# Ledger of designs, part 188: peptides against a protein of PDB entry 5VVV

Target 1, 276 residues: chain A of PDB entry 5VVV
Amino acid sequence: FLCGVVEGFYGRPWVMEQRKELFRRLQKWELNTYLYAPKDDYKHRMFWREMYSVEEAEQLMTLISAAREYEIEFIYAISPGLDITFSNPKEVSTLKRKLDQVSQFGCRSFALLFDDIDHNMCAADKEVFSSFAHAQVSITNEIYQYLGEPETFLFCPTEYCGTFCYPNVSQSPYLRTVGEKLLPGIEVLWTGPKVVSKEIPVESIEEVSKIIKRAPVIWDNIHANDYDQKRLFLGPYKGRSTELIPRLKGVLTNPNCEFEANYVAIHTLATWYKSN
Target 2, 276 residues: chain A of PDB entry 5VVV as posed
Amino acid sequence: FLCGVVEGFYGRPWVMEQRKELFRRLQKWELNTYLYAPKDDYKHRMFWREMYSVEEAEQLMTLISAAREYEIEFIYAISPGLDITFSNPKEVSTLKRKLDQVSQFGCRSFALLFDNIDHNMCAADKEVFSSFAHAQVSITNEIYQYLGEPETFLFCPTEYCGTFCYPNVSQSPYLRTVGEKLLPGIEVLWTGPKVVSKEIPVESIEEVSKIIKRAPVIWDNIHANDYDQKRLFLGPYKGRSTELIPRLKGVLTNPNCEFEANYVAIHTLATWYKSN

## One batch from the design tools (peptide; made by RFdiffusion4, then SolubleMPNN)

Design b2_p25_8_s1 (from b2_p25_8, 13 letters changed)
Fold by OpenDDE base, seed 3:
Structure b2_p25_8_s1 (fold): chain B 276 residues (1-276), chain A 25 residues (1-25)
Amino acid sequence: as target 1 above (276 residues)
Amino acid sequence: KLEELKKKYEESKKRYREIALKDLE
């Protein structure tokens, strides 16, 4: 069970010292996972093709080493979906090289994210792939296999919540393709019925699990405030029955952008997790 | 191309914000 934090917000990424402090807190609270997915890291999303500089590499290596020191699984995410051409072998090779670099930093867990992108494929991709889901699954499976089938590999679908599913969760051709064709060792991220789910009913998890043919990992935006930085969510982790725990592969909270505001959010998640 | 990419990023961010705000209502 993956339980911890995803740094997945829009806005100023946390500094390395904050991330190290996070790892210390995660360990103390018996949480085990950190997903690196800061949207404002240009080399994560907008400039995903760009290799890390020597200085950036040193920072990431140090960060990954720190995660290991605190027994936190460090998952490196990349979001190539803004401009990748799935059918272009050069794009695939570029993605492989980028992840090779991160592997050299000591990273062993990875994620491919296709959140917050247009559903339209380019002409070249339409000639090769039957659908957007087919294109995403193809590259995800290839990368997963290329990396030697790491123990933890995550996929974030473009339809990552109930409200994004067309026509709905149970009948989504996109999610059906993901469920049927995504390799079983790859986990699927999900935010619940909504992008920001006040509640995640058990029935909603059963529904999505059926179509994706696996228990999802919750990317939980309950404490996210990147959509309105004038708001802080200081309340407890709530609206999630502990009955979800046996039905999930994990829960990663995407908390407030302000690192210092997240004590309650993360601590109460830990309490929730240990209460089962 | 860079301007187009920046535009796509900003539009995605804006769309996310709008949806997230509505989810809280």
Scores: peptide ipSAE 0.727, ipTM 0.964, DockQ to the pose 0.923
Fold by OpenDDE base, seed 2:
Structure b2_p25_8_s1 (fold): chain B 276 residues (1-276), chain A 25 residues (1-25)
Amino acid sequence: as target 1 above (276 residues)
Amino acid sequence: KLEELKKKYEESKKRYREIALKDLE
């Protein structure tokens, strides 16, 4: 069971010292996972093709080593979906080289994210793939296999919550393709009924699990505030029955941008997890 | 290409923000 934090917000990423402090807190609270997915880290999303510099490499190596020191699984995410051409072998090779570099830093867990992108393919991709889901699954499976089928590999669908599913969760051709074609060893991220879900009912998890043919990992935006700089979410992790735990592969909270505001959010997640 | 990429990023961020705010209503 993956339980911890995803740094997955828009806005200024946390600094390395904050991330190290996070690992210390996660260990103390018996959580086990950190997903690196800061949207404003240019080499994660906007400039995903760009290799890390020597200085950046040193920082990431140090960060990954720190995660290991605190027994936190470090998952490196990349979001190529803004401008990748799925059918272009050069794009696939570029993605492979980028992940090879990160592997050299000591990273063993990875994620491909296709959240917050247009649900369209370019002309070249339309000639090769039957649907957007087929294109995403194809590259995800290929990368997963290329990396030697790591123990932890995550996929974030474009339809990552109920309100994004067309026509709905249970009848989504996109999610059906993901469920049927995504290799079984790859985990699927899910956010619940909405982008910001006040509640995640057990029935909603059963519904999505059926179509994706696996228990999801929750990317939880309950404490996310990147969409409104005037708000801080300081309340406890709630609206998630502990009955969800046996039906999930994990829960990763995407909390407030302000690092120091997240004590209650993360601590109460830990309490929730241990209460099962 | 750079300007187009920046535009796509900003548009995606805007869409996310708008949806998230509506979800809180």
Scores: peptide ipSAE 0.730, ipTM 0.967, DockQ to the pose 0.928
Fold by OpenDDE base, seed 4:
Structure b2_p25_8_s1 (fold): chain B 276 residues (1-276), chain A 25 residues (1-25)
Amino acid sequence: as target 1 above (276 residues)
Amino acid sequence: KLEELKKKYEESKKRYREIALKDLE
């Protein structure tokens, strides 16, 4: 069971010292996972093709080493979906090289994220793939296999919540393709019925699990505030029955952008997790 | 084109924000 934090917000990424402090807290609270997915890391999303500089590499290596020191699984995410051409072998090769670099930093867990992108494929991709889901699954499977089928590999679908599913969760051709074609060792991220789900009913998890043919990992935006600079979410982790725990592969909270505001959010997640 | 990529990013971010805000209602 993956339980911890995803740094997955828009806005200023946390600094390395904050991330290290996070690892200390995660360990102390018996959480086990950190997903590196800061939207404003240019080399994570906008410039996903760009290799890390020597200086950036040193920082990431240090960060990954720190995660290991605190027994936190460091998952490196990349979001190539803004402009990748799935059918272009050079693009796939570029993605492989980028992840190779991160692997050299000591990272062993990875994620491919296709959140917050256009559903439309380019003309070249339409000639090769039957659907957007097929394109995403193809590259994800290929990368997963290329990396030697790491123990933890996550996929974030473009339809990552109930409201994004067309026509709905249970009948989504996109999610059906994901469920049927995504290799079983790859985990699927999900935010619940909504992008920001105040509640995640058990039945909603059963529904999505059926179509994706696996228990999802919750990317939980309950405490996310990147969408409103005027809000801080200081309340406890709530609206999730502990009955969800045996039905999930994990929960990663995407909390407030302000690192200092997340004590309650993360601590109460830990309490929730340990209550089962 | 760099400007086009930046535009795509900003549009995606904007869409996310709008949806997230609506989800709070």
Scores: peptide ipSAE 0.734, ipTM 0.966, DockQ to the pose 0.924
Fold by OpenDDE base, seed 5:
Structure b2_p25_8_s1 (fold): chain B 276 residues (1-276), chain A 25 residues (1-25)
Amino acid sequence: as target 1 above (276 residues)
Amino acid sequence: KLEELKKKYEESKKRYREIALKDLE
C-alpha cells in the first residue's frame, strides 16, 4: 500500500530542504511514499525533453538518497503529454534517455502522467493509433518494459476522475482501453469522482476498479489549494472511509502549496491509514 | 513553438483551476 504525498500542484515547487523535512515527517508518521510531480518544474512537464544539468543532477541524487535514508519510496514522474508525438520514435527515445538519466540518479520508481492535456491526437498519431488511450498505453507499456519493469510504475490517465469520463466511468472507452491494454504491473492514479473530491465513496472505487481492472492509487486533492491563492486547507483528512484501504493500491495526498500548512493534512492521513 | 507550448500550459492550468473551484461548490 502506497501512502504519502504527491508534490503535484501548480505553483512554486518545494525546495530541497522542505522535501527532506517531508521525508522525516513521513517516516515518523509511518508513511512510505513521495511522488515527485511539481508542475512548475520545467523539466518535469513543459520542457520534459531537457536533460538535467550537472547541478540539477546533484540535487536530485541528493534528494533520492535522502528519501532512501528515511525509507521513503521516491517516485519520479514525468508529464510529456503537452506536446509529445506518440508515434515518433525519436520522441520515445528522448523519453527513454531522460528516464535513463533519472535511473542513474538512483531512482527505481517512476510515473508517466497524462493529466491536464487536450483529449486529441495530432495527425501523425491518428495514422498509427486507434485512439488517444491506445497511444498513451503503448508508450507507457514500452517505457515500463524498457526500464526493466520496475516494482513501482504509475500511470495517470487523462480521464483521472469521474467527471472527466465520457460518457461515464463504467462506460468510458478510454478507461476500458487502459484497463485492457495497460500492463498489469502498472498502477493507475485516480482523484475520485471529481478533481477535488470532498468524498470518495466505496462504490465509486469499485466502479473504476472494475473498468481499469485493478485497484487505483488515489491522487487526493482534498487539501490542494493551487487553484485558489485565497484558501488554505487546514482541516483533517476526511470523507474517505477506512473501508477504502483494502480496495486501493495507495493514497498520495496533493496538499497545500505552502509547505508549512500541511502538518494536519499529512498527520491525519497517517492516522486514517493506520486505523485499519 | 515555445509560445505555443506556454499557451498550452497556461490553458491547462486555467482549465484545472476552473474545474477545481466548481468542485468546491
Scores: peptide ipSAE 0.733, ipTM 0.966, DockQ to the pose 0.930

Design b2_p25_8_s2 (from b2_p25_8, 13 letters changed)
Fold by OpenDDE base, seed 5:
Structure b2_p25_8_s2 (fold): chain B 276 residues (1-276), chain A 25 residues (1-25)
Amino acid sequence: as target 1 above (276 residues)
Amino acid sequence: MLEELKKKYEESKEKYKKIALEDLK
């Protein structure tokens, strides 16, 4: 069971010292996972093709080593979906080289994210793939296999919540393709019925699990505030029955952008997890 | 090309923000 934090918000990423402090807290609270997915890291999303510099490499190596020290699984995410051409072998090779670099930093867990992108494929991709889901699954499977099928590999679908599914969760052709064609060793991220889910009913998890043919990992935006800088979410982790735990592969909270505001959010997640 | 990419990024971010705010209702 993956339980911890995803740094997955829009806005200023946390600094390395904050991330190290996070690892210390996660260990103390008996949580086990950190997903690196800061949207404003240019080399994560906007400029995903760009290799890390020597200086950036040193920082990431140090960060990954720190995660290991605190027995936190460090998952490196990349979001190529803004402008990747899925059918272009050069794009695939570029993605492979980028992840090879990160592997050399000591990273062993990875994620491909296709959140917050248009559903439209370019003309070249339309000639090769039957749907957007087919394109995404194809590259994800290829990368997963190329990396030697790491123990932890995550996929974030473009339809990552109930309200994004057409016509609905159980009948979504996109999610059906993901469920049927995504390799079984790859985990699927999900935010619940909504992008920001006040509640995640057990029935809703059963529904999505059926179509994706696996238990999801919750990317939980309950404490996310990147959409409104005037708000801070300081309340406890709630609206999730502990009955969800045996039905999930994990829960990663995407909390407030302000690192210092997240004590209650993360601590209460830990309490929730241990209460099962 | 850079301007177009930046535009796509900003549009996606704003769309997310709008939806997230609606989800709070």
Scores: peptide ipSAE 0.736, ipTM 0.963, DockQ to the pose 0.927
Fold by OpenDDE base, seed 3:
Structure b2_p25_8_s2 (fold): chain B 276 residues (1-276), chain A 25 residues (1-25)
Amino acid sequence: as target 1 above (276 residues)
Amino acid sequence: MLEELKKKYEESKEKYKKIALEDLK
């Protein structure tokens, strides 16, 4: 069971010292996972093709080493979906080289994210793939296999919540394709019925699990505040029955952008997790 | 090309923000 934090917000990424402090806290609270997915890290999303510089490499190596020190699984995410051409072998090779570099930093767990992108394929991709889901699954499977089928590999669908599913969760052709064709060793991220789900009913997890043919990992935006800089969410982790735990592969909270504001959010997640 | 990519990023961000705010109602 993956339980911890995803740094997955829009806005200023946390600094390395904050991330190290996070790992210490995660260990102390018996959580086990950190997903690196800061949207404003240019080499994560906007410039996903760009290799890390020597200086950036040193920072990431140090960060990954720190995660290991605190027995936190470090998952490196990349979000190529803004402008990748799925059918272009050069794009696929570029993605492979980028993840090879991160592997050299000591990273062993990875995520490929297709959140917050347009559903339309370019003309070249339409000639090769039957649908957007087919294109995403193809590259995800290929990357997963190329990396030697790492123990932890996550996929974030474009339809990552109930309200994004067309026509709905159980009848989504996109999610059906994901469920049927995504390799079983790849985990699927999900935010619940909504992008920010006040509640995640058990029935909603059963519904999505059926179509994706696996238990999802919750990317939980309950404490996210990147959509409103005037808000801080200081309340407890709530609206999630502990009955969800056996029905999930994990829960990763995407908390407030302000690192210092997340004590309650993360601590109460830990309490929730240990209460099962 | 760079400006277009930046535009796509900003548009996706603003769309997310709008939806998230609506989800809280």
Scores: peptide ipSAE 0.726, ipTM 0.961, DockQ to the pose 0.951
Fold by OpenDDE base, seed 1:
Formats: C-alpha cells, sequence, structure tokens
Structure b2_p25_8_s2 (fold): chain B 276 residues (1-276), chain A 25 residues (1-25)
C-alpha cells in the first residue's frame, strides 16, 4: 500500500530542504511514499525533453539518497502530454533517455502522467492509433518494459476522475482501453468522483476498479490549494471511509502549495491509514 | 514554438483551476 505525498500542484515547487524535511516527517508518521510531480518544474512538464544539468543532477541524486535514508519510496513522474507525438520513435527515445538519466540518479520507481491535456491527437498519431487511450497505453507499456518492469510504475489517465469520464466512468471507452491494454503491473492514479473530491464513496472506487481492472492509487486533492492560493486547507483528512483501504493500492495526498501548512493534512492521513 | 507551448500550459492550468473551483460547490 502506497501512502504519502504527491508534490503535484501548480505553483512554486518545494525547495530541496523542504522535501528532505518532508521525508523525515513521513518516516516519523510511518508513511512510505513521495511522488515527485511539480507542474512548474520545467523539465517535468513543459520541457520534459530537456536533460538535467550537472547541478540539477547533483540535487536530484542527493534528494533520492535522502528518501532512501528515511525509507521513503521516491517516485519520479514525467508529464510529456502537452506536446509529445506518440507515433514518433524519436519522441519515445527522448523519453527513454530522460528516464535513463533519472535511473542513474538511483531512482527505481516512475510515473507517466497525462493529466490536464487535450484529448485531441495530432494528425500523425491519428494515422497510427485508434484512440488517444491507445496512444497513451502504447507508450506507457513500452517505457515500463524498457525500464525492466520496475516494482512501482504509475500511470495518470487524462480521465483521472469521474467528471472527466465520457459518457461516464463505467462506460468510458478511454478507461476501458486503459483497463484492457495497460500492462497489469502498472498502477493507475485516480482523484475520485471529482478533481477535488469532498467525498470518495466506496461504490465509486468499486466502479472505477471494475473498468480499469485494478485497484487505483488515489491522487487526493482534498488539501490542494493551487487553484486558489487565497485559501489554505488546514482541516483533517476526511470524507474517506477506512473501508477504502483494502480496495486501494494507495493514497498520495497533493496538499497545499505552502509547505508549512501541511502538518495537519499529512498527520491525519497517517492516522487514517493506521486506523485500519 | 515556445509561445505555443506556453499557451497550452497556461490554458490547461486555467481549465484545471476553473474545474477545481466548481468542485468546491
Amino acid sequence: as target 1 above (276 residues)
Amino acid sequence: MLEELKKKYEESKEKYKKIALEDLK
């Protein structure tokens, strides 16, 4: 069971010292996972093709080593979906080289994210793939196999919540393709019925699990404030029955952008997890 | 090319923000 924090917000990313402090807190609270997915890191999303510099590499190596020291699984995410051409072998090779570099930093867990992108494929991709889901699954499976089928590999679908599913969760051709064609060793991220789910009913998890043919990992936006930084979410982790725990592969909270505001959010997630 | 990519990023971000705010209702 993956339980911890995803740094997955829009806005200024946390500094390395904050991330190290996070790992210390996660260990203390018996959580086990950190997902690196800061949207404003240019080399994560906008400029995903760019290799890390020597200085950036040193920082990431140090960060990954720190995670290991605190027994926290470090998952490196990349979001190529803004401008990748799925059918172009050069694009696939570029993605492979980028992840090879991160592997050299000591990273062993990875994620491919296709959140917050348009559903439209370019003309070249339309000639090769039957649907957007087929294109995403194809590259994800190839990368997963190329990396030697790591123990932890995550996929974030473009339809990552109930309200994004067309026509709905149970009848989504996109999610059906993901469920049928995504290799079984790859985990699927999900935010619940909504992008920001006030509640995540057990029935909603059963519904999505059926179509994707696996238990999801919750990317939980309950404490996210990147959409309105005038608000701080300081309340406890709530609206999730503990009955969800045996029906999930994990929960990763995407909390407030302000690192200092997240004590209650993360601590109460830990309490929730241990209550099962 | 850079301008187009930046535009796509900003548009996706704003779309996300709008939806997230609506989800709070």
Scores: peptide ipSAE 0.738, ipTM 0.964, DockQ to the pose 0.900
Fold by OpenDDE base, seed 2:
Structure b2_p25_8_s2 (fold): chain B 276 residues (1-276), chain A 25 residues (1-25)
Amino acid sequence: as target 1 above (276 residues)
Amino acid sequence: MLEELKKKYEESKEKYKKIALEDLK
């Protein structure tokens, strides 16, 4: 069970010292996972093709080593979906090289994210793939296998919550393709009924689990505030029955952008997790 | 190309923000 934090917000990423402090807190509270997915890291999303510099490499190596020190699984995410051409072998090779570099930093867990992108393929991809889901699954499977099928590999669908599913969760051709074609060793991230889900009912998890043919990892935006810089979410982790725990592969909270504001959010997640 | 990419990023971010705010209602 993956339980911890995803740094997955828009806005200023946390600094290395904050991330190390996070690892310490996660360990203390018996949480086990950190997903590196800061959207404003240019080499994560906008410029995903760009290799890390020597300086950046050193920082990431240090960060990954720190995670290991605190027994936190460090998952490196990349979001190529803004402009990748799935059918272009050069793009696939570029993605492979990028993840090879990160592997050299000591990273062993990875995520490929397709959140917050247009649900469209370019003309070249339409000639090769039957659907957007097929294109995403193809590259994801290939990357997963290329990396030697790491123990933890996450996929974030474009339809990552109920309101994004067309026509709905249970009838989504996109999610059906993901469920059927995504290799079983790859975990699927899910956000619940909405982008910001006040509640995640058990029934909603059962519904999505059925179509994706696996228990999801929740990317939980309950404490996310990147959509409104004037708000801080200081309340407890709530609206999630502990009955969800046996039905999930994990929960990763995407909390407030302000690192210092997340004590209650993360601590109460830990309490929730341990209460099962 | 760079300008187009930046535009796509900003548009996707703003779309997310709008939806998230609506979800709070």
Scores: peptide ipSAE 0.735, ipTM 0.964, DockQ to the pose 0.899

Design b2_p25_8_s3 (from b2_p25_8, 14 letters changed)
Fold by OpenDDE base, seed 3:
Structure b2_p25_8_s3 (fold): chain B 276 residues (1-276), chain A 25 residues (1-25)
Amino acid sequence: as target 1 above (276 residues)
Amino acid sequence: KLEELEKKYEESKEKYKKIALEDLK
């Protein structure tokens, strides 16, 4: 069971010292996972093709080493979806080289994220792939296999919540393709019925699990505040029955952008997780 | 190309923010 934090917000990324402090807190609270997915990291999303500099490499190596020291699984995410051409072998090769570099930093767990992108394929991709889901699954499976089928590999669908599914979760052709064609060793990220789910009913997890043919990992935006810079969510982790735990592969909270505001968010997630 | 990419990023971010604010209602 993956339980911890995703740094997955829009806004100023946490500094390396904050991330190390996070790992210490995660270990202390018997949480086990950190997903590196800061949207404002240029080499994560907008400039996903660009290799890390020597200085950035040293920072990431140090960060990954710190995660290992605290027995925290460091998952490196990349979000190529803004401008990748899925049918272009050069794009696939570029993605492989980027993840090879991160593997050299000692990273062993990875994620491909296709959140917050347009559903439209370019003309070249439309000639090769039957749908956007087929294109995403194809590259995800290829990358997963290329990396030697790492123990933890995550996929974030473009339809990552109930409200994004057309016509709905159980009838989504996109999620059906993901469920049928995504390799079984790849985990699927999900935010619940909504982008910010006040509640995640058990029935909603059973519904999505059926179509994706696996238990999801919750990307939980309950404590996210990147949508309103004047808001801090300091309430407890709530609206999630502990009956979800046996029905999930994990829960990763995407908390407030302000690192110091997250004590309650992360601690109450840990309490929730231990209550089962 | 860069301007178009920046525009896509900002549009996706603002769309997310709008939806997230609506989800809280």
Scores: peptide ipSAE 0.730, ipTM 0.963, DockQ to the pose 0.926
Fold by OpenDDE base, seed 2:
Order: C-alpha cells, then structure tokens, then sequence
Structure b2_p25_8_s3 (fold): chain B 276 residues (1-276), chain A 25 residues (1-25)
C-alpha cells in the first residue's frame, strides 16, 4: 500500500530542504511514499525532453538518497503529454534517455503522467494509433518494459476523475483501453469522482477498479490549493471511509502549496491509514 | 514553438483551476 504525498501542484515547487523535512515527517508518521510531480519543474512537464544539468543532477541524487535514508519510496514522475508525438521513435528514445538519467541518480520507481492535456492526437499519431488511450498505453508499456519492469510504476490517465470520463466512468472507451491494454504491473492514479472530491465513495472506487482492472492509487486533491492562492486547506483528511483501504493500491495526498500548512493534512492521512 | 508550448501549459493550468473551483461549489 503506497501512502504519502504527491508534490503535484501548480506553482512554486518545494525546495530541497522542505522535501527532506517531508521525508522525516513521513517516516515518523509511518508513511512510505513521495511522488515527485511538481508541474512548474520545467524538466518535468514543459521541457520534459531536457536532461538535468550537473548541478540539478547532484540535487536530485541528494534528494533520492535522503528519501532512502528515511525509508521513503521516491517515485519520479514525468509529464510529456503537452507536446509529445507518441508515434515518433525519436520522442520515445528521448523519454527513455531522460528516465535513464534519473535511474542513474538512484531512482527505482517511476510515473508517467497524462493529466491536464487535450484529448486530441496529432495527425501523425492518428495514422498509427486507434485512439489517444492506445497511444498513451503503448508508450507507457514500452517505457515500463525498457526500465526492466520496476516494482513501482504509475500511470496517470487523462481521464483521471469521474467528471473527466466520457460518457462516464463505467462506459469510458479511454479507461476501457487503459484497463485492457496497460500492463498489469503498472498502477493507475485516480482522483475520485471529481478533481476536488469532497467524498470518495466506496462504490465509486469499485466502479473505476472494474474498468481499469486493478485497484487504483488515489491522487487526492482534498487539500490542494494551487487553484486558489487565497485558500489554505487546514482541515483533516476526511470523506474517505477506511473501507477504501483494502480496495486501493495507495493514497497520495496532493496538499497545499505552502509546505508548512500541511501538518494536519498529512498527519490525519497517516491516522486514517493506520486505523484499518 | 516555445510560445505555443507556453500557451498550452497556461491553458491547461487555467482549465484545471476553473474545474477545481467549480468542484468546491
């Protein structure tokens, strides 16, 4: 069971010292996972093709080593979906080289994210793939296999919540393709009924699990505030029955952008997790 | 090409923000 934090917000990423402090807190609270997915890291999303500099490499190696010291699984995410051409072998090779570099930093767990992108393929991809889901699954499977089938590999669908599913969760051709074609060792991220889900009913998890053919990892935006810089979500982790725990592969909270605001959010997630 | 990429990023971010704010209502 993956339980911890995803740094998955828009806005100023946390500094390395904050991330190290997070690992210490996660260990103390018996949480086990950190997903590195800061949207404003240019080399994560906008400039995903760009290799890390020597200086950036040293920082990431130090961060990954710190995660290991605190027994926190460090998952490195990349979000190539804004401008990748899935059918172009050069794009696939570029993605492989980027993840090879991160592997050299000591990273062993990875995520490929297709959140917050258009559902449209370019003309070249339409000639090769039957659908957008087929294109995403193809590259995801290839990367997963190329990396030697790491123990933890996450996929974030473009339809990552109920309101993004067309026509709905249970009938989505996109999610059906993901469920049928994504290799079984790859975990699927899910956000619940909405982008910001006040509640995640058990029935909603059973519904999505059926179509994706696996228990999801929740990317939980309950404490996310990147959409409103004037709000802080200081309340407890709630609206998730503990009956979800045996039906999930994990829960990763995407909390407030303000690092110090997240004590209650993360601590109460830990209490929730340990209550089962 | 850079300007187009920056535009796509900003548009996707603003779309997310709008939906998230609607989900809170």
Amino acid sequence: as target 1 above (276 residues)
Amino acid sequence: KLEELEKKYEESKEKYKKIALEDLK
Scores: peptide ipSAE 0.741, ipTM 0.967, DockQ to the pose 0.904
Fold by OpenDDE base, seed 5:
Structure b2_p25_8_s3 (fold): chain B 276 residues (1-276), chain A 25 residues (1-25)
Amino acid sequence: as target 1 above (276 residues)
Amino acid sequence: KLEELEKKYEESKEKYKKIALEDLK
């Protein structure tokens, strides 16, 4: 069971010292996972093709080493979906080289994210792939196999919540393709019925699990505030029955952008997790 | 190309923010 934090918000990423402090807190609270997915890291999303500099490499190596010291699984995410051409072998090779670099930093767990992108393929991709889901699954499977089938590999679908599914979760052709074609060793991220789910009913997890043919990892936006800079979510982790735990592969909270505001959010997640 | 990419990023972000705010209602 993956339980911890995803740094997955829009806005200023946390600094390395905050991330190290997070690892210390996660260990103390018996949580085990950190997903590196800061949307405003240019080399994560906007400039995903760009290799890390020597200085950035040293920082990431130090961060990954710190995660290992605190027994926290460090998952490196990349979000190529804004401008990747899935059918172009050069794009695939570029993605492979980027993840090879991160592997050299000592990273062993990875994620491919296709969140917050348009449901559009370019003309070249339409000639090769029958749907957007087929294109995404193809590259994800290829990368997963290329990396030697790492123990933890995550996929974030473009339809990552109930409200994004057309016509609905159970009938989504996109999610059906993901369920049928995504290799079984790859985990699927999900935010619940909504992008910001006040509640995640057990029945809603059973529904999505059926179509994706696996238990999801929750990317939980309950404490996310990147959409409203005037709000801080200081309340406890709530609206999730502990009966979800045996039906999930994990829960990663995407909390407030303000690192210092997240004590209650993360601590109460840990209490929730240990209560089962 | 850079301007187009920046535009896509900003549009995606604003779309997300709008939906998230609606989800709070």
Scores: peptide ipSAE 0.742, ipTM 0.966, DockQ to the pose 0.905
Fold by OpenDDE base, seed 4:
Structure b2_p25_8_s3 (fold): chain B 276 residues (1-276), chain A 25 residues (1-25)
Amino acid sequence: as target 1 above (276 residues)
Amino acid sequence: KLEELEKKYEESKEKYKKIALEDLK
């Protein structure tokens, strides 16, 4: 069970010292996972093709080493979906080389994210892939296999919540394709019925699990404030029955952008997790 | 173009923000 934090917000990423402090807190609270997915890391999303500089590499190596020191699984995410051409072998090779670099930093767990992108494929991709889901699954499977089928590999669908599913969760051709064609060792991220789910009913998890043919990892936006930084979510982790725990592969909270605001959010997630 | 990529990023971000705010209702 993956339980911890995803740094998955828009806005200023946490500094390395905050991330190290996070790892210490995660360990102390018996959480086990950190997903590196800061949307404003240019080399994560906007400039995903760009290799890390020597200085950035040193920082990431240090960060990954710190995660290991605290027995926190460091998952490196990349979000190529803004402008990747899925059918272009050069794009696939570029993605492979980027993840090779991160592997050299000592990273062993990875995520490929297709959140917050348009559903439209370019003309070249339409000639090769029958749907957007097929394109995403193809590259995801290829990357997963290329990396030697790491123990933890996450996929974030473009339809990552109930409200994004067309026509709905259980009938989504996109999620059906994901469920049927995504390799079984790849985990699927999900935010619940909504992008910001006040509640995640058990039934909603059963529904999505059926179509994706696996228990999801919750990317939990309950404490996310990147959509309105005038708000701080200081309340406890709530609206998630502990009955979800046996039905999930994990829960990663995407909390407030303000690192200092997240004590209650993360601590109460830990309490929730340990209550099972 | 860089400008087009930046625009896509910002548009995606704003779309997310709008939806997230609506989800709070």
Scores: peptide ipSAE 0.743, ipTM 0.966, DockQ to the pose 0.916

